# Ledger of designs, part 136: peptides against a protein of PDB entry 4JHK

Target 1, 212 residues: chain A of PDB entry 4JHK
Amino acid sequence: EDYKIQSFDLETQKLLKTALKDPGSVDLEKVSSVIVDQSLKDQVFSREAGRICYTIVQAEAKQTNGSVFRRNLLNRLQQEFKAREETRKRSTQEWVCLVSFICNIFDYLKVNNMPMVALVHPVYDCLFRLAQSDALKNEEEVDCLVLQLHRIGDQLEKMNVQLMDELFNLLRDGFLLQEDLSSMGRLLLLEILEFRAGGWKLSDTAQKYYYS

## One batch from the design tools (peptide; made by RFdiffusion4, then SolubleMPNN)

Design b2_p22_8_s4 (from b2_p22_8, 10 letters changed)
Fold by OpenDDE base, seed 5:
Structure b2_p22_8_s4 (fold): chain B 212 residues (1-212), chain A 22 residues (1-22)
Amino acid sequence: as target 1 above (212 residues)
Amino acid sequence: SSLQERLRKLSEEDFQRFMESL
């Protein structure tokens, strides 16, 4: 299986490849840092990062029954999460990358095919932040919000339907009441409202309407 | 909002508990 790590230099690629196959032979703190740093710069890589992280976790568990990588990864996530408001103020791009990364880790880094319970509240916190009026006016943040809900909304709802209801109340209010939404932002909110209402599925007709 | 503040606190606690469990 190939992993999309071509964005890294050759030495780092070697490090990552080794981590994927023999995690005990590399500095897993360094590996986690490299992955997080790149994920904060490239939202597309964030999804690949989730897959990479899952593989490393599995490899380490198999080799030593250890969790050093996961510990370092979550430690870094905790640090970035704590600084999320500062990050948002500094760079919207980095902020949405952070949210994307946390959501993708939630999506991929499962235990016994179950989501990490520890990430449920952090994920919801990020999504609620994106659902605030000051964020909904930014199309980049709306894109991120809607993308994550498409990817993991059904999983999140299973973890806490009450929080999901509250979140979508905010999205509905934003759609109906907020005046400074972009046309695309408003369209995306409508789409995601219908997406959930349809059981986290989009009909062929709706698909053509929103994404043709 | 109060809910947002609650989520923040719960998130911080969840991270802390998880880190301590590893």
Scores: peptide ipSAE 0.555, ipTM 0.940, DockQ to the pose 0.777
Fold by OpenDDE base, seed 1:
Structure b2_p22_8_s4 (fold): chain B 212 residues (1-212), chain A 22 residues (1-22)
Amino acid sequence: as target 1 above (212 residues)
Amino acid sequence: SSLQERLRKLSEEDFQRFMESL
């Protein structure tokens, strides 16, 4: 398989490729740090990073029955999550990248085909933060929120429907009551409300309407 | 934002429990 790692220098690319095939021969803490650092800069890479992380985890499990990479990865995630408000204050881009990365790790890094329970509350915490009025007025944050809900909303709901109901109460109220939403932001909120109401899927007609 | 605070605490606990399990 090809992995989108062309944004890294050649030495780092080699490191990542080796980690994917022979994780026992590399410093997996360094590998995890490199992946997280890049994911905080590039939201597109965040999704690829999830796939890469899953592959490394599987490779290490097969090779040494170890979990060093996953441990280091989640340790770094914990650190970044803890500092999320500071990150948001410093850079909206880094903040949405962080959310995207956490959500993608949740999506890809499954255990026995099940989501990692340890990430459920952190993901909801991030999404609830994006659903606050000060975030909903920022289109970049709304984009992130809606994108993640499209990707993992159905999975999250299965983990905790009560939290999902609470989240969508905020989104509904934002759509109906918040005055400083952008036109696109309001459209995206309406779309995601409809998306969930439709069983986390869009009809062809709706898809064309919202994204044509 | 009581729910938000609860989520923060639960998140911290989830991370901690998971890390301890590894």
Scores: peptide ipSAE 0.545, ipTM 0.938, DockQ to the pose 0.802
Fold by OpenDDE base, seed 2:
Structure b2_p22_8_s4 (fold): chain B 212 residues (1-212), chain A 22 residues (1-22)
Amino acid sequence: as target 1 above (212 residues)
Amino acid sequence: SSLQERLRKLSEEDFQRFMESL
């Protein structure tokens, strides 16, 4: 498999490649830290990070029946989650990267081919935060919210439809009632409302309207 | 909101419980 790790220096790339192949031969705490740090800087990498993390977890499980990497990863994730409000205040970009990372871990890091139940509430917490009026006025946060819902909304709904209903109530209210939304923000909210209403699918007509 | 606060608490609990299970 090919992993998009070219953004790292050569030494770090080697570390990651080794972790993917022979996790027992590297410092998995360091590996997890590197992945998290980069994910907090690059939202695009956050997607790849999920896949990388899954591979390392599986490799370690097969090699030693261990879970050192996952433990370190989730420990760091917990720390970042706890500090999410401070992160948001400091940097919107880092905040949306954090959300993206958590969502992508949820998406890729399966246990027994099942979503991590432990991440359901944290993911919803982040999405609900993005759905608040003070966040909806920020296009960068709206972009993140809509992107995550496109990626994992259907999975999240299966885990807790009630929370998804509550979330979309906020999004509907934002779309209808909030006056300081950007034009693009309003468009994105409408699109995601339509997306869910259509069973997490987008019609050809709608696709052309929103993305062509 | 009340729901947000509940989610925060649940999230913290879920993380803690999960970490303890590892």
Scores: peptide ipSAE 0.525, ipTM 0.934, DockQ to the pose 0.800
Fold by OpenDDE base, seed 3:
Structure b2_p22_8_s4 (fold): chain B 212 residues (1-212), chain A 22 residues (1-22)
Amino acid sequence: as target 1 above (212 residues)
Amino acid sequence: SSLQERLRKLSEEDFQRFMESL
């Protein structure tokens, strides 16, 4: 499978490719650090990062029945998660990248085709933070929130429908009551409300309205 | 909010428990 790793220099690309094929021959801690660092700087990469991580995990498991990469990856993820409020204060861009990365790890890093239960609350925590009034006024954060819900909302709901209901109560209130939303922010909130109401898919009518 | 605070605690606990299980 081809991966979008062109954002890395040639040496790092080689490292990642080797990790995918022969994980036992590389420093998997270094590999995990490289992936996390890039994911925190590039939100577009975060989705690919999840897929890459899953592949490395599977390759290592098959080769040595080991889990060094996954352990290092999740350790770093936990560290970044713990510091999420400081990150948000320092850089909105890094914050939304962090959320995107966590969500994509949830999406791709499955064990026996099952999502990691341990990530459910952390993911919801991030989404709830984005749904607070101080975040909803920032279009960049609203965009991140809506994007993640489009990507993994249906999976998250299956894990905990009560939390999803609570989250969407906040989004509804934001849409209806918050005065300092941008026009785009309000549009995005309306769209995602309809998206869930429609069973996590857009109707033909809605698709024409929002994307024509 | 109180819900956010509760969720934060649960999230951090879940992470910790998971890492300890590895």
Scores: peptide ipSAE 0.379, ipTM 0.892, DockQ to the pose 0.764

## One batch from the design tools (peptide; made by RFdiffusion4, then SolubleMPNN)

Design b2_p23_3_s1 (from b2_p23_3, 14 letters changed)
Fold by OpenDDE base, seed 3:
Structure b2_p23_3_s1 (fold): chain B 212 residues (1-212), chain A 23 residues (1-23)
Amino acid sequence: as target 1 above (212 residues)
Amino acid sequence: SILDELRKAYLEYQSREPVTSSL
């Protein structure tokens, strides 16, 4: 299987390819660090990163029944998560990359075909932060919020419907009450509200309205 | 555009079969 790792230099690409096939032969702490660092800079890569991480986890489990990579990955994610407010203040781009990466790890990094329960609250915390008034006025943050909810909203709701209800109450309030939303921001909030209301599906009419 | 990305995400998800159970 091919992985989209062209954004790395050739040496790092070789390292990642080796980790995917023979994780026991490389420094898995270094591998996890490289993946996280790139994911914090490139939101597009964060999607592929989830798939890469899952493959490495499975390969290591099969090879040695180990979990060194997963532990290092989650430890690094926890560190970045704890510093999320500082990251947001420093760089909106890095902040939305962090959120995207955490959401993609939630989506791809499954244990026994189930989402990692430990990631549920961190994911919600990130989404709740994006749903605050000071974030909803920023188009980059709104884009991130709505995109992640499209990708993992249904799965996340199954883990905690109460938190999802609370989150969407904030989104509804933002749509109705926030004065400094852009036209696009307001459109995106309406779309995601309608998306969930329809059982995480869009009617044919709605699909034509938003995407034609 | 963001709408293009959302469309892709929507179509991708609709193509998936549920793998998780409700808690």
Scores: peptide ipSAE 0.302, ipTM 0.767, DockQ to the pose 0.295
Fold by OpenDDE base, seed 4:
Structure b2_p23_3_s1 (fold): chain B 212 residues (1-212), chain A 23 residues (1-23)
Amino acid sequence: as target 1 above (212 residues)
Amino acid sequence: SILDELRKAYLEYQSREPVTSSL
């Protein structure tokens, strides 16, 4: 299976490839660090990172029944999460990359075919932050918010419907009440509101409306 | 565009089988 790691130098690519196949032969802390670092820079990679991380986790589990990679990954993720406000202030791009990465990890990194419960609140916290008025005025943050909800909203709701209700109350308020939303932002909020209302599905009519 | 990405995300998710047994 091909992984999109061409953005790394050759040495790092080799490291990642080895981690994917023989995780016991590499420094998994370093591997996790490299993946997180790149995910904070590239939102596209952050999606791929989820898949890569899952593969490494599975490979390590199969090889040694170990969880060194996952532990290091989650530790680093927690560190970045704790510093999320500083990250947001420093760079909106890094912030949305962080959110994307956390959401993608939630999406891909299952343990015993279950979502990692420890990620539920961090994910919601990130999404709630994106749903605040100061974030909704930023197209990059709105894009991130809506994209993540499309990817993991259904799964996340199943973990905690009350939080999802609260989140979408904010989104509804943003859609209806916030004055400095862009036209695209307002459209996206409407789309995601409709998406959830339809059980995380869009009718054919809605699909044509938004995406034709 | 963001709409293209959303469409892709939507289609991807709708095509996926449930990932977790607990949900």
Scores: peptide ipSAE 0.308, ipTM 0.768, DockQ to the pose 0.400
Fold by OpenDDE base, seed 1:
Structure b2_p23_3_s1 (fold): chain B 212 residues (1-212), chain A 23 residues (1-23)
Amino acid sequence: as target 1 above (212 residues)
Amino acid sequence: SILDELRKAYLEYQSREPVTSSL
């Protein structure tokens, strides 16, 4: 299986490849740090990073019955999450990368085929932040919000429907009441509202309308 | 475009088997 790690230097690529196959032979704290650092810079990589992380977790569990990588990964994520407002203030791009990464970890890093409960509230907190008026006026943040809801909204709702209802109340209000939404932003909010209303599915007519 | 990415995400999700349990 191929992993998209060409953005790293050759030495780091070797480290990651070794972690994927023989995690007991490498410094898994270093591996987790490298993955998080790159995910904060590259939103595209953050999607791949979720898959990579899952594979390393499974490999370590199988090889040593350990969970060192997952523990270090989650600790680093918690640190970044706590500093999320500072990150957002410093760089919108880094902020949406952080959200994307956390959401992708939620999507891929399942334990016993279940989402990690510890990630539910952090994910919702990030999405709620993106749903605030000061974020909805920023196209980059709206793009991130809607994209993540498409990817993990159904799963996340199953973890807490009350929070999802509250989140979508904000999105509805943003769509109807916020004056400084871009035309694309308004379109995206309408799309995601319709997406959830349809049971996290789109009719053929809706698909054609939004994506043709 | 973002719409292209959303379409890809939608199609990917619809192609996946359920992996989560409801509360």
Scores: peptide ipSAE 0.290, ipTM 0.761, DockQ to the pose 0.342
Fold by OpenDDE base, seed 2:
Structure b2_p23_3_s1 (fold): chain B 212 residues (1-212), chain A 23 residues (1-23)
Amino acid sequence: as target 1 above (212 residues)
Amino acid sequence: SILDELRKAYLEYQSREPVTSSL
């Protein structure tokens, strides 16, 4: 398997590659920290990070029946999550990277082929934060929100439909009532509203409207 | 553009097999 780790220096790339193949031979706390650090800086990598993390988790489980990497990863993630409001205030970019990372971990890091239940509420908390009026006026946050909902919305709904209903009530209100939305922001909210309303699918007509 | 990213995400999602059970 090929992993997109070109953004790291060569030594770190080697570390990650070793972790993927022989996790027992490396400091998995260090590996987890490196992955989280990079994910907080690069939203594109945050997507790949989910896949990388899953592979390392599976490799460790197979090799030693251990879960050191996952524990360290989740501990670090929890730390970042707890500080999310401060992160948002400091840097919108870091904030959306954090959200992206958490969502991607939810998407990829399955346990027994099931989503981690412990991540459900944290993910929703992040999405709810993005759905607040002060966030909806920021294009970066709207982009993140809508993108994550496209990626994991269906899965999240299966975990808690009530929270999803509440979230989309906020999105509807934003679309209808918020005056300082950009035209693109309003378009994106409409798109995601329609997407869910259609059972997380778009009609051919809708697809042509948004993407042709 | 963001629309391009969303299109990609949508297509990716449509290609996935469900792995999540409803709770």
Scores: peptide ipSAE 0.294, ipTM 0.766, DockQ to the pose 0.308

Design b2_p23_3_s2 (from b2_p23_3, 11 letters changed)
Fold by OpenDDE base, seed 2:
Structure b2_p23_3_s2 (fold): chain B 212 residues (1-212), chain A 23 residues (1-23)
Amino acid sequence: as target 1 above (212 residues)
Amino acid sequence: SILDELQQAYLEHQAREPVYGTL
């Protein structure tokens, strides 16, 4: 498999490659920290990080039946999650990277073929934060919100439909009532509302409308 | 554009096989 790790220096790339193949031979706490650090700086990597983490988890489980990497990863993730409001205040970019990262971890790190239950509420908390009025006026946050819902919305709904209903009530209200939405933001909210209403699918007509 | 990214995400979502990690 090819992993997008070109953004790291060569030494770190070697570390990651070794972790992917022989996790028992490296400091998995360091590996997890490096992945989280980069995910907080690069939203594109935040997406890739989920896949990388999945592979490392699989490799460690296969080698030693261990879960050191996952524990360290989730520990660091929890630390960042707890500080999310401060992160948002400091840097919208880092904040949306954090959300992207946690959503991708939710997407890829399954337990017994199921999403990690422990991540359900943290993910919803992040999405609810993005759905608040002060966030909906920021295009970067709206982009993140809608993108994550496209990727994991159906899975999240299966875990807790009531929270999803509440979330989409906020999105509907934002679409209808919030005056300082950009045109693109309003379009994106409408699109995701239609997406869920259609069972997390778009009709051919809707696809043509939104995507030319 | 963001619409291009969403289109890609939508298409990938519709086609993607479940990925499960061993924990």
Scores: peptide ipSAE 0.354, ipTM 0.776, DockQ to the pose 0.724
Fold by OpenDDE base, seed 3:
Structure b2_p23_3_s2 (fold): chain B 212 residues (1-212), chain A 23 residues (1-23)
Amino acid sequence: as target 1 above (212 residues)
Amino acid sequence: SILDELQQAYLEHQAREPVYGTL
């Protein structure tokens, strides 16, 4: 299977390819650091990063019944998560990359074919932060929020419906009450409200309205 | 555009078969 790692230098590409096939032969802490660092800079890579991480986790489990990579990955994510407010103040781009990466790890990194329970609250905390008034006025943050909810919203709701209800109360309030929303931001909030209301599906009419 | 990305995400979501449990 091919993985999209062309953004890395050749040496790092070799490292990642080896980790995917023979994780016991490489420094898995270094591998995890490289993946996190790139994911914090490149939101597009976040999706592929999730798939790569899952494959490495499975390969290590099969090879040695170990979990060194996963532990290092999650430890690094926790560090970045704890510093999320500082990151947001420094760079909106890095902040939305962080959120995207955490959400993609939640989406792809399953244990025994189940989402990792430990990631549920961190993901919700990030989404709640994006749903605050000071974030909803920023188009980059709104884009991130709505995109992640499209990708993992149904899974998150199955983990905790009460938190999802609270989150969407904020989104509804933002749509109705926030004065400094852009027209696109307001459209996106309406779309995601309809998406959830329809059971995380869009009617044919709604599909045509938003995407035709 | 963001709408293009959302449309793609939606289509991928619709094509995805459920493989996880519910709490």
Scores: peptide ipSAE 0.354, ipTM 0.783, DockQ to the pose 0.346
Fold by OpenDDE base, seed 5:
Structure b2_p23_3_s2 (fold): chain B 212 residues (1-212), chain A 23 residues (1-23)
Amino acid sequence: as target 1 above (212 residues)
Amino acid sequence: SILDELQQAYLEHQAREPVYGTL
């Protein structure tokens, strides 16, 4: 299986490839740091990062029954999460990369085929932040919000439907009441509202409307 | 575009099997 790691230098690529196959032979803290750092710069990689992380976790579990990588990864994520407001103020791009990465980890890094409960509230907190009026006016943040909800919304709802209801109340209010939404932003909010209302599915009519 | 990404995300979502509940 190939992983999209071409954006790294050759030495780092080698490190990652080794981690994927023989995690015990590399510094897994360094590996986790490299993955997080790159994910904070590249939202596209954030998606791939989830898959890579899952594979490394599996490889380490099989090799040594260890969880060093996962522990380091989650610790770093927690640090970044705690600093999320500062990150947002510094760089919208880094902020949405952070959200994307956390959501992708939630999506891929399942334990016993279950989402990590510890990530539920952090994910919701990020999404709630994106649902605030000062974020909804930014297309990059709206794009991130709606994209994550498409990817993991149904999973998140299963973990906590009350929080999802509250989140979508904010999104509905934004759609209806916020004046400084872009046309695309408003369209995306409507789309995601309909998406959830349809049980996290789109009707054929909706599919044609939004994506034809 | 974002719409392309969303459509892709939707298609991927549809293709995924339920994965919850395994102990």
Scores: peptide ipSAE 0.377, ipTM 0.805, DockQ to the pose 0.482; fails the geometry check
Fold by OpenDDE base, seed 1:
Structure b2_p23_3_s2 (fold): chain B 212 residues (1-212), chain A 23 residues (1-23)
Amino acid sequence: as target 1 above (212 residues)
Amino acid sequence: SILDELQQAYLEHQAREPVYGTL
């Protein structure tokens, strides 16, 4: 299987490839740190990182019955999550990368075919932050919000429908009441409102309207 | 564009079979 790790230097690529095949032979704390660091810089990589992390977790479980990688990964994520407001103030791009990464880990890193319960509230907290008025006027944050809800919204709702209702109340209010939304931002909020209302699916008519 | 990315995400989502449980 091909993984998109060409953004790393050759030595780090070798480290990651070894972690994917023989995780017991490498420093898995270092591997987790490298993946998180790159994911905070590259939103595209964040998606691939989720898949990579899943593979390493499975490989370690099979090879050594261990969970060192997952533990270190989650510890680092918790640290970054705690500092999320500082990150947002410093760099919107790093902030949306962080949200994207946490959401992708939620999406890919299942435990016994279940989402990790420990990630539910952190994910919702991030999405709620993106749904605040000061974030909805920022297209980069709206793009991130709507993209993640497309990917994991149905899963999150199954974990906590009350929080999802509260979140979408904010999105509805943003769509209807917020004055400084961009045209694209308003379109995206309408799309995601309709997406959930349709059971996290779009009709053929809606799909043509938004994407043709 | 963001719309292209969303369309791709939607299509990927539709193609995926549920692998997760519910609470």
Scores: peptide ipSAE 0.341, ipTM 0.780, DockQ to the pose 0.352

